# Designs tried in a protein design run: peptides against a protein of PDB entry 7UQJ. Part 170

Target 1, 160 residues: chain A of PDB entry 7UQJ
Amino acid sequence: PELYQNFNITPPRGVLFHGPPGTGKTLMARALAASCSSDERKITFFMRKGADILSKWVGEAERQLRLLFEEAKKHQPSIIFFDEIDGLAPVRSSKQEQIHASIVSTLLALMDGMDNRGQVIVIGATNRPDAVDPALRRPGRFDREFYFPLPDVKARFKIL

## One batch from the design tools (peptide; made by RFdiffusion4, then SolubleMPNN)

Design b2_p19_1_s2 (from b2_p19_1, 9 letters changed)
Fold by OpenDDE base, seed 4:
Structure b2_p19_1_s2 (fold): chain B 160 residues (1-160), chain C 160 residues (1-160), chain D 160 residues (1-160), chain A 19 residues (1-19)
Amino acid sequence: as target 1 above (160 residues)
Amino acid sequence: as target 1 above (160 residues)
Amino acid sequence: as target 1 above (160 residues)
Amino acid sequence: SLLDEIMAELRELLEIAKS
């Protein structure tokens, strides 16, 4: 906390997991939540799919995002995992409905409005990082990115 | 069948798989369906996501649940797998819309209405067992619970 | 390409992956996309869930399917992966709403309308091949089928 | 491993958030 304030650096709040689907992004996000949980300190894991937020909450998606972030804050330390975040926050230049633009704007505001001391990490997973609004990939938002390579086809066939 | 009747025990109808997401609950439910299937006796596997039932069937979710259970009965032996069942049957004390309450009530009635001799197993999977209506976790409903631990992060990387 | 033209054979456009859920159909589709991608030739991977198309796009699902196929054509070589395609294209004899019938008709038309020279492969994944409209399983559509067996329960427990 | 790196970084992020 103090260290980031001293350098006027916006602390990292979000991690973008990107890579081909089924590379374990969701699994990793959950593994992280579990590994960072101790008996003394349980991390609350919130999972949402980007596309489900849009479809389930037509007209209320912004409110539901706000409620999610408030719940995450209330239950901190917490991880908010957005699976398929490109479904939630497509590029603004996309012919997306005003609803998408409004949700993206709300998500940006929520990420910007998180307290720097907040023990809330946001993980976004996408198969298409270039389909995610670049505004989400700026410092203080999803400012760390991790590529999940496809395991070598040989490695996958061992899983199949 | 007879053994449960003799002891006046409501036979287990539902199994709750709970644990961190991506721990293989869905995979296990499917593995069970396959392992219990023989060439002589195929088990019909029905899969639904709790959240999809609510979102797809606004105003008809109860009817669709009834149809699902009737189809499962018609095609017995069968497994009904509800993925993300906490999305279908959240705690009644939750400020859930009347639609959620009605669906939960319907699901309870359907589970209660299953004949004890019916070869229909209901598997619910959740990441948050405490978010599932406790009424679903009573005898004759989801009365067996299995925890799916996160595989050790090292074990997951062998799968990735 | 030329080989199929010479024999007046409608080239396979679709592959149906069927088998118990969590048998790796989605993983395989993605592995195929990756294995067929080289540094010189990246395959664009489009993934949709059949049920999400119906639920998200009430009244526009046909348009969204058309847009998906046009985008896939624009970004060829490409793979369109429909997860849970039985949710998109249920059997016509099912008491499905007119919306389902219209979407199925649109999908059929899109698959039929793909240029034989188009480097667009459509992969459908289902847990219930018999729930998929037989019209989709005809030559020039999903005319190749691959069964994904459940790994032996023992093999799955090694993955779990 | 990439995971170990991710885990290390996320632990660091959580520690930073603690602090």
Scores: peptide ipSAE 0.022, ipTM 0.228, DockQ to the pose 0.342; fails the geometry check
Fold by OpenDDE base, seed 5:
Structure b2_p19_1_s2 (fold): chain B 160 residues (1-160), chain C 160 residues (1-160), chain D 160 residues (1-160), chain A 19 residues (1-19)
Amino acid sequence: as target 1 above (160 residues)
Amino acid sequence: as target 1 above (160 residues)
Amino acid sequence: as target 1 above (160 residues)
Amino acid sequence: SLLDEIMAELRELLEIAKS
């Protein structure tokens, strides 16, 4: 809070977890939600899959995003985790452009509309950060990115 | 191998990882592949997503499964990891039954056709073990199941 | 500990912060050190600049690295922050190879020699992740990477 | 902020990852 204000930096609202499949992105997000939760302060963890928002809610995806953010705000402190967010917000140049563009626009507006004092964090996970609309990767949105490397073989043998 | 033969037990060919999304199923599978790989013995890790086999290979899914198992056998020791295997092998009672039934039948035949001496392990991961065709969960197929629990908050506070 | 053990995952020892200059890498590292510090548990923050280790300690850089890690261990919990780590650990193919190779080798050994139970975190920051020796980016070293995007001008103005 | 807390928890997880 104060540190960001002193440096005139946009407080990060969203974190993008990226890396190869099965590098622990979703596990880390759940782990974070669990570790930030105490008996005094339970963090509500909302998980949605980008592809599910598009495929299950054909024509209502924007409304479902709004409801998700409202519910997260109501149950703050909360984490909204978008798994496979590249499925929700592909780069605008993809063939299914118009429907995707509207959903992306809604997500942008929701990210921008989050109160800076709100205890709602958005975590996106993807295997393809370059497939995520660059507008989502700007400050005040997914403005922090965390790379999850593949577990190398040699490093594991040191833990066994 | 030898121990199972002595006890008249079907040696496990497949392992089903199940649990909520983001509990580390894919990470564990990659972890296992990496930990089992040494400089002397590289394990080849084949990863496929159940939904991708159905959607990308419409009409060729059975052939692609056969090719996958042949390639895994050629590059043994190997792990075939099916992420979201419930997408590949749904319960036969689902409305798109006929295409799914053929793919499931092919996977059953491939699992049964694995030489017990073959160094090919199949790992399936799902969030919905009850959505996986029960025929896949029988001995000689996915006959070992491993549950991935959610990281509980209370368990973490004991590590702090 | 337990979470990583349960998943057979190499516990991260180092975090690589990367992104353009002025994206808040150093600020974040300091903020991290501050936020991890309580009145009961002060985290000691060691900051070194990669170029400074090479230029100020010509012929003693390896010794200074060892001393830094020893001091960090002595004052644990601690964070070692290497700003401009690409200056310390360039890819071995760069023309000043021999001196850099020895320093990189020492840093690798120190990262590997960190007791997994040691409360010493190493954070590297760079604008050029591809200029960092890949050996440093392996598990048990800088095995987590965090990207800091440029603050878009418009997002900064909303905080002003 | 919850981010500071998540970052703190990421740090704790990173520390816990070391324990």
Scores: peptide ipSAE 0.022, ipTM 0.370, DockQ to the pose 0.155; fails the geometry check
Fold by OpenDDE base, seed 2:
Structure b2_p19_1_s2 (fold): chain B 160 residues (1-160), chain C 160 residues (1-160), chain D 160 residues (1-160), chain A 19 residues (1-19)
Amino acid sequence: as target 1 above (160 residues)
Amino acid sequence: as target 1 above (160 residues)
Amino acid sequence: as target 1 above (160 residues)
Amino acid sequence: SLLDEIMAELRELLEIAKS
């Protein structure tokens, strides 16, 4: 908190993990939740798939997002992890269904509505960072990005 | 090859990786493929999602599986990795759609049809090992299983 | 290299991952190796089990360790990952077999003999950090430690 | 902040892995 206040920098609220499939994005998010948890400070980890929120909760996806953020706030410190976030918040287009636009708008509003001192971190994972709505990648949202490269095919993992 | 010949052991054709979401099953499969690749012997890695084969290739899923195994054989040594294999080969039930039964039957036949000396390894990953058709877990198919437990939450990663 | 030079910090040569079984230590090590590899800078990953070096290579374990470190240096940048390192380097006792003492001594000498600018990182994983020889946990060896705690059973991983 | 801790740990992990 103090460091970001002193530099007039909006504290990052979201982190985007991007890279090819099977590069350990979900694992890293869990490991980070783990590493930041202590016996005195337990971090609650919430995991969702972007496509699941759209497909399972048609018409209720917005409500489910609101409930998720409320639950995360209630159980702070917490991490919300969205796997396949490009499925939840695809790039806005003139052909995009109104339902997608409303879900994206809800997620944007929820991220903007988080208190800057809030102990809720949002991690999004994608294989296609360019398929994520640019509005989510702005300051105060997913404003930090981490690339997860493929394990090198020529890397001699000599597991002897 | 030589070790399996000497002991009259049928070489395992398939490995099942199972464990909670985000336990790095896909990452391990890629790491194994990388580890077994040398400059002289490149292993070709094929990745598919179980649910994607069903949803994207309605009516062609069987053909896509055949083509995948043919391509893997052509590019041997190779690894075929099925992520979310419980989505591709759910447990057989009286209510199972005929389309699922045919895809499962095709996968079984392809695994059975692999030559015992074939340099094609199949890795299946699932969060629900008990949701995989038991026929796939028999000898000569996914006859080896590896559990991937959750990374632990209380970790002080003191990265000093 | 440059960042450690600027701060007069001796670059860590070794990292100890510790925590209960199934906490993702091995997976994290692989994910790290993968994440640090780029198209321009390929990291070579070497994996060994501590118990395997003792059991498979009786009388040659020291030579195998030397060859491993030489190969890692030859293929730098590289990571050497020792899974179950407490099996390789148990706490020194008056009852410890001379063979264990020589293997531990060899590992210590290899870690000490790495150039401070060498692009070889050693990661050790254990379920029992207190069972690792304290000499390995000194500065210039496994001088960084990461705990991997149990996922709190009450952590509502509501994977909805 | 928890995010600063996570970011610091991530940076350190990435630096360790890049070193």
Scores: peptide ipSAE 0.029, ipTM 0.443, DockQ to the pose 0.142; fails the geometry check

Design b2_p19_1_s2 (from b2_p19_1, 9 letters changed)
Fold by OpenDDE base, seed 3:
Structure b2_p19_1_s2 (fold): chain B 160 residues (1-160), chain C 160 residues (1-160), chain D 160 residues (1-160), chain A 19 residues (1-19)
Amino acid sequence: as target 1 above (160 residues)
Amino acid sequence: as target 1 above (160 residues)
Amino acid sequence: as target 1 above (160 residues)
Amino acid sequence: SLLDEIMAELRELLEIAKS
């Protein structure tokens, strides 16, 4: 907290984990949630898949997003992890995905509406960062990005 | 090799990684593939999602499995990683998934047909081990299982 | 416990993860910590950066290491993960790093003083294994090494 | 096999951690 105040750095509200499948994005998000949890301060970890939000809640995705953010705020400190966020927030300019414009707009509004004093971190994971709406990658949203490269298959884990 | 010969232990052909989503199953499989690769001995890593094999190759799933195992054998030493293997090899007794009986039978035959001298390891990852056909979990197939528990949210990751 | 007693195998106290940056060393350590935690048995995960121990606790690094190991023992089963361990345990023979000889000696003593019955695992991660004091790489210390090399683009991940 | 060694080592680590 104090370090962000001293440097006039807007604390990141969202972090984008991007990289190929099976690079440990989801694991890292869970590990971070676990790492930030103490006995004194339990972090509540919310996980949703982008495609599940679209498929399971047809016509209610916006409402489910609102409920998720409300619940995360109610149970703060909390982490909201969106796995496969490219399934939730596709690029608006894609003609095939225009039906998701309302969902993207809702997510944008929810991220923008998160009070900087709120102890809610949003982590998005994607295999396709270029498929995520650039509006989500702006300051005050997913303003930090972490690349998760493939562990080299030539990675000689010389387990000696 | 020699250690398995001396102890009359049938070398595991398959390893089942099971545990909740985002517990690092896929990452571990990639890490293992990486670790087994040396400059002298490159391991070829094949990754397939169970659901992708069913959905992308409707009516050719058995053929694609055969081709995968043939290619793995051709490029040995190799690892075949099935992500979401419960999507590929659902329980035969499940009335809803009886249509996959031929795919399961093909996978069983391919695992059984792997020469013990073959340098091909199969890793299956699932969130639902009980949804994987028990026939795949028998000796000579996925005969080793690794549980990937959720990073306990109460795991005091005292990242102090 | 019993398996190590039966085979007279000294349980590894430490594992060295080595390889280029971004190869998943830290991620694997977190994954292992996560995988070892069950609902019945929570593993406490301690993470420290080698450079942070030197820079944040000038003149108290040895004391902080002792406190870390004491806390890990108090909260066993536990994992101590040293990220960038080459920053903590540089090669004694390097003229530039002679000031760290006392810190290295303290870490050696702490690893040696860990009771084989203690449920504390130490994981060191480095990008430069040759910069780690060879004394740390001896049996009873970091006696297992895992190489995490860069994803060789030529590893045919035929992700078909 | 190196994988078995890795897996054995990981199991051992897991067992030590579970121990």
Scores: peptide ipSAE 0.000, ipTM 0.385, DockQ to the pose 0.301; fails the geometry check

Design b2_p19_1_s3 (from b2_p19_1, 11 letters changed)
Fold by OpenDDE base, seed 1:
Structure b2_p19_1_s3 (fold): chain B 160 residues (1-160), chain C 160 residues (1-160), chain D 160 residues (1-160), chain A 19 residues (1-19)
Amino acid sequence: as target 1 above (160 residues)
Amino acid sequence: as target 1 above (160 residues)
Amino acid sequence: as target 1 above (160 residues)
Amino acid sequence: TVLDKIREELEKLLEIAKS
């Protein structure tokens, strides 16, 4: 934190897991939460699906995002995992403009408003990084990206 | 195409991936899309979830299916993957008749109307092949079926 | 069954699979169903998602639960798998009280009403065991709990 | 084997779709 502030660098807040579905993005996000959790330092894992936030919270999605970030801050250290984040934050040029613009703007503001000392990590999972609003992929937001390749055919044969 | 026409055989258009959830149907569909994609021939992968088409597009689901097939044709070679296709196309005898009958009829018409020369493959994933409208499982529609067995207990221990 | 009755022990009816999503709870439930199924003794696997029961069956969810348990009994040996059971049976103190209280009460009654000789196993999967109504976690209901840890990083690299 | 069959069938479907 202090080092980032001293250099006017926005600390990394969000990690974008992108890649094909079933590549284990959700699995990885949770494993990271568990692996970083010790007996002394339990990480609270908050999971939301982008499409579910839109569908379940028609007209209240912004408020629910605010509450989620507040709860995550209250239970820090914590991870907020957004599965299918492209469902929440589609590129603004898509014809579903108004509802998404509002939700995206709220998510942007929440990520920007995270106290640099807060032990809250946001992980977004998407299958379509280019379908995510570019504003979310800027420094201080989802500024770290990890590609989840398809398991090679051999790895899949071990899943079958 | 010509050979199939000459023998009055409807060419295979759809592949039904059936089997238990978590068996990697979605993962496979995407892997296949990626493996069949070369630098010279990128396959466009369209994914829709059956329940999401119904829930998000109440009253517009038919139009959205039409648009999806048009977009897939525009971006050929392409794969349209319907996850949980039994959610879109439940057997007509189920009491949720009217909305599903309309959507199923549209999907049938779209699959039947696919130009035999079009490089569009449709993959449906289901956990319940018997819950899919039998009309979708006929020649020229989802006429190829692949069973995804459960991973053996040993394969699961490698996932745990 | 008889041994449990003779000792006034409520037989285990429900198994709670809890742990992070993508840890293979659904996969495990289905594998268990498949591994316990022989050519001579096919286990029927009924799967429902908690959120889908609420969303699809607004006002009829109780009846659909009853029908599900009746059908499972009719097709015994059977497994009823509830995915995201915390979506059906959230803790009663959550503001969505009335609808959930009714559904939870029905599920409780159905689990309590299962004939001790019936070859029906109920598996509930949740990511949040503490978000499940505690009444469901009592003896004779979801009285066995299995934690699904995150695959270690090595196991994930094998999925990638 | 199943994956290979699926791949082979999809390749066939793609080839059929070309013709």
Scores: peptide ipSAE 0.007, ipTM 0.239, DockQ to the pose 0.341; fails the geometry check
Fold by OpenDDE base, seed 5:
Structure b2_p19_1_s3 (fold): chain B 160 residues (1-160), chain C 160 residues (1-160), chain D 160 residues (1-160), chain A 19 residues (1-19)
Amino acid sequence: as target 1 above (160 residues)
Amino acid sequence: as target 1 above (160 residues)
Amino acid sequence: as target 1 above (160 residues)
Amino acid sequence: TVLDKIREELEKLLEIAKS
């Protein structure tokens, strides 16, 4: 927190990890959650898959998202990690996808409703950043993006 | 290869990465692929999802697996990474799953058919090692297993 | 330990991850720490930046290194990860850098003093392996090196 | 192979860690 105050940087509410499958987005999120928790300050890490939110919580996805954010706030400092967030928040296609629109709208509202003083960070991971609703990529939401490139063949040399 | 020869260790053909989602299985596989290739010796990394092999290649999954192993052999040294391998090779339940049985049998035969001199490593990643057909976990197949645990709270302490 | 005993392999005390910034050195170290800890055997992962050891602990850096290694031994199995280790252990330039020489000498002694039975692994990450004191790259210290270069396009193709 | 070395080192790291 102190560094954010000193540099007039609004603490990012949301971080988008994007890049090819298996570039370590989920691992990095877990590693970050793991790195940020001390004995004194255990970070609570909530993981959800975008596809699971759509498939397992048919008709209750919005409620489950609200509960997730409430639980994250209750257990702050916390990280909410959405794996495959493009599965949760696809780019708004035609009017018939009302279910997706409501889930996306709920996530938007939840991210907007996070008080800037809240110690809740949201990490979204996607293989397709362009398949994520642009509304999620605006300031106060997933306003920081980190590209996870394929480790190159040269990078292959060094992990040897 | 040299170290395996020196220690009388049969080079493991297959490595099972297992552990909770987002513990870095896919990243580690990519990082291994990325570590193993030099400027001189570029390792080819083939990535497939178990679910994609079942869903996208209905009726051709066995052929696609054969082609994958042939291509990996052609481009050796290579890594074949199966993400969500429990989706490809579920534990053989009742007689009706003939399609799954043939895919699993093909993968078994392909792993058995890898010449010990072949520079092809197969990495399977799963969140559910017990959901993987035990025949795949035998010597000469996925005979090495690596657990990717959740970075626990104490592990969190040190990753600070 | 059992496999090291069986194969007469001296457990590597130190691993040097080197390569350009953003090639996943820190991520890999975290992934390794995460992958190595089970529910039964949680690896403790100590992270320090080389620059932080020099800047934050002026006059106490040697003591802090000793404490770090003692804590790592106390909490074994453990990984000590030095990010930007070239900041901690620059190549010994002229006589006036007595402070750097003492820190480097302390790190050398600590790595030498790790019992081969100790479950403490040291990982150093650097963008400049040639800026690391060669004394750290000797057997029993950072005697294993892993190069993490920028993903080249062809290398990216192979990890696909 | 280089893969074998990483694998071995990772196995070693994992075994040190498991051990």
Scores: peptide ipSAE 0.011, ipTM 0.394, DockQ to the pose 0.261; fails the geometry check
Fold by OpenDDE base, seed 4:
Structure b2_p19_1_s3 (fold): chain B 160 residues (1-160), chain C 160 residues (1-160), chain D 160 residues (1-160), chain A 19 residues (1-19)
Amino acid sequence: as target 1 above (160 residues)
Amino acid sequence: as target 1 above (160 residues)
Amino acid sequence: as target 1 above (160 residues)
Amino acid sequence: TVLDKIREELEKLLEIAKS
């Protein structure tokens, strides 16, 4: 809190974990959720895959996102983890622009609508940060980014 | 490799990593690949997502699997990592039985056709081991299974 | 295990995971332990923090190490994971030389005393490989090292 | 640690969310 106040920086509502596949993004998110949970304060961890929200909820993806954020708000403190968020909010490709645009718009609105008092953290994980709509990466949304590198091959050659 | 030597266990052709999402299955597979690589012997790591092979290669999934195994054989020693293998080879549901059956059959044949001298290890990762076709989990295929539990919160407090 | 057979490599008794903090070393160790466990052969996973062994067991750290290795041997196949092993076996600093030297000596003896037939793997994780006593990093001990790199600094500039 | 930093950041986020 105080650190962000002192810098006049709006606290990040969302955190983007990015890096190559299998670098531990999802695992880190779970670890963080588990680590932030105490016996006195259990953090509720909501996990969704971006592609699953698009594919399973054709036409209802917006509603499912709203319900997810409502549920997360109801179960505060909570973490919403979007695995493969580039699958949910890809940079607009022409052929599915309307559906993706609507889902992105809904996610943006939900992230913008998270009152600063909401004990809801949103973590997005992607293997392709450049495939995530830049609007999601703006201040007040996924405004903190965390890169998960491949363990240096040379370093991992020393690793096994 | 070395662990199996000491146990007089025939090396599994396939290894199934299973456990809840974000338990580090993919990270482990990458770590194993990196660890098995030395300066003298680099292991080539092939990574595919099960759902990507189904969705991107409709009607060509079998051919893509064959090409993948051929490429892995060409670049021995190699690891083929199937992330979300339950998406590639789900337990037969009635509605897409033919396509899934053909892909499963091809994967089975490719795994069975791995010469015991082949320096190709296949790692499948799933969040749902029961959603993987039991035929893939038989001896000579994914005959070793590795459970990735959710890190115990207490153990993670000690990890983080 | 099996990978080492095919390469005519003597199986490491100890594996050192090294790399910056939060690169997934402990996670990898847990995933390996989970991965080596099957329904037929459960691997017992022993986890200890190096600093905890020093701080909690002042004067008994050697005894606790012996007991740990005995327990691991009793529950074979097993993995002993030392998180922050640099806290257990730091390179000798002058002020606590005797205590550290004795613990290191005990750990060396325990690792050397692991019969090659022992189904006990020791994994050490450190953020500071150069802070681990070089004697532990010799053949027959932590003779395989595994580097977990930081996210690319540029990517970490986007991470932090 | 990156984990600690992320934890600290998440804790900060959670604290900010309390505020």
Scores: peptide ipSAE 0.018, ipTM 0.363, DockQ to the pose 0.344; fails the geometry check

Design b2_p19_1_s3 (from b2_p19_1, 11 letters changed)
Fold by OpenDDE base, seed 2:
Structure b2_p19_1_s3 (fold): chain B 160 residues (1-160), chain C 160 residues (1-160), chain D 160 residues (1-160), chain A 19 residues (1-19)
Amino acid sequence: as target 1 above (160 residues)
Amino acid sequence: as target 1 above (160 residues)
Amino acid sequence: as target 1 above (160 residues)
Amino acid sequence: TVLDKIREELEKLLEIAKS
């Protein structure tokens, strides 16, 4: 907190995990939540899929996003993990449905409306960082990006 | 078998695997099926996604569930694995579509209708155990629950 | 090229990865793409989910498939990976929706229309090889099949 | 290993496609 205030830097609120599917973006987000959780400090982990927000909550997606951020704030320190975030926040085009535009606008407003001192981290995972609306990748939103390379073939043989 | 009969305990028919996505619930269900399979005793493994049953089988989902359980019984010993079972059997609310309610009722009836001596195990995997209809979590259904913790960060570096 | 021409064999264009979910078909396809990429020869990797093509691109799925194959050809050597390909190309039945039939026909035509000298490999991943339209499994299409067995329980403990 | 076989097969496919 203080470090970011001293440098007049908007603290990062969002982290974009990008890379191939199966590179374990979801697994990392969760492992980070677990590793940062102690007996003294339990981090609450919220997870949503981008496509599930659009498909399951037609006409209530904005409300469900608001409720998610409110719940995350109530249970801080918390992580909100959006898997497949390119499903929720695709690049805006002239052909983008008004519904997607409103959901993206709601997510932007929720990320912008978080207090810089709040202990809510938002992690978005995508296989296609370039398919995510650039507005989400601006400072104060998903302003940190982490590339997940493919595991080495040798690393995979430890799984199979 | 005998142990459950001796204690007048309804043998567990269903196992709920719950925990974060990427914790390998699906992988475990399958590894268990493989580990319990010998050359002498092949376990037949059936897999369905909860959301796929709803989306792909509109109006026939109940029939497809019946056929699945019949096929599993014919090929016993068998495992029926439902991935993302919270997609098929969400918590009942006043807003729950009648279609979901009928599918859940069919699944309940199929689980209740299995012979206690049948070699059919049902595994449900979810990231949200509290999003699964409590009726499915009752004795004689998904009455065993296994939590899948997140891998340690060290475990993940063995994959990458 | 010459070897296949000499034997009058249609070179394999498609590889079907089949096996249980979580066996890492997607991860393998990607690891293979990375391992076959050198500084001198970068392989471009395209990924689509079968269900996403149907659900996200209603009425444009055929066009999106064409664009995908054109882009892959422009960026050769390339791999097109279809995850959950049974979602895009289910077995044809008298009950198969005309939409699925047209998308499958488009995929067939695109695979058949690739030049045998083109450096575009198509990998389909499925948990249910028998749920994939047999027309896709013919020579010159997905004519190579690789089974992904379940990891041993010990392999899972390396992930957790 | 199954992976080595897949790798070898994909390498062959890529060489064949180059060729």
Scores: peptide ipSAE 0.006, ipTM 0.233, DockQ to the pose 0.352; fails the geometry check

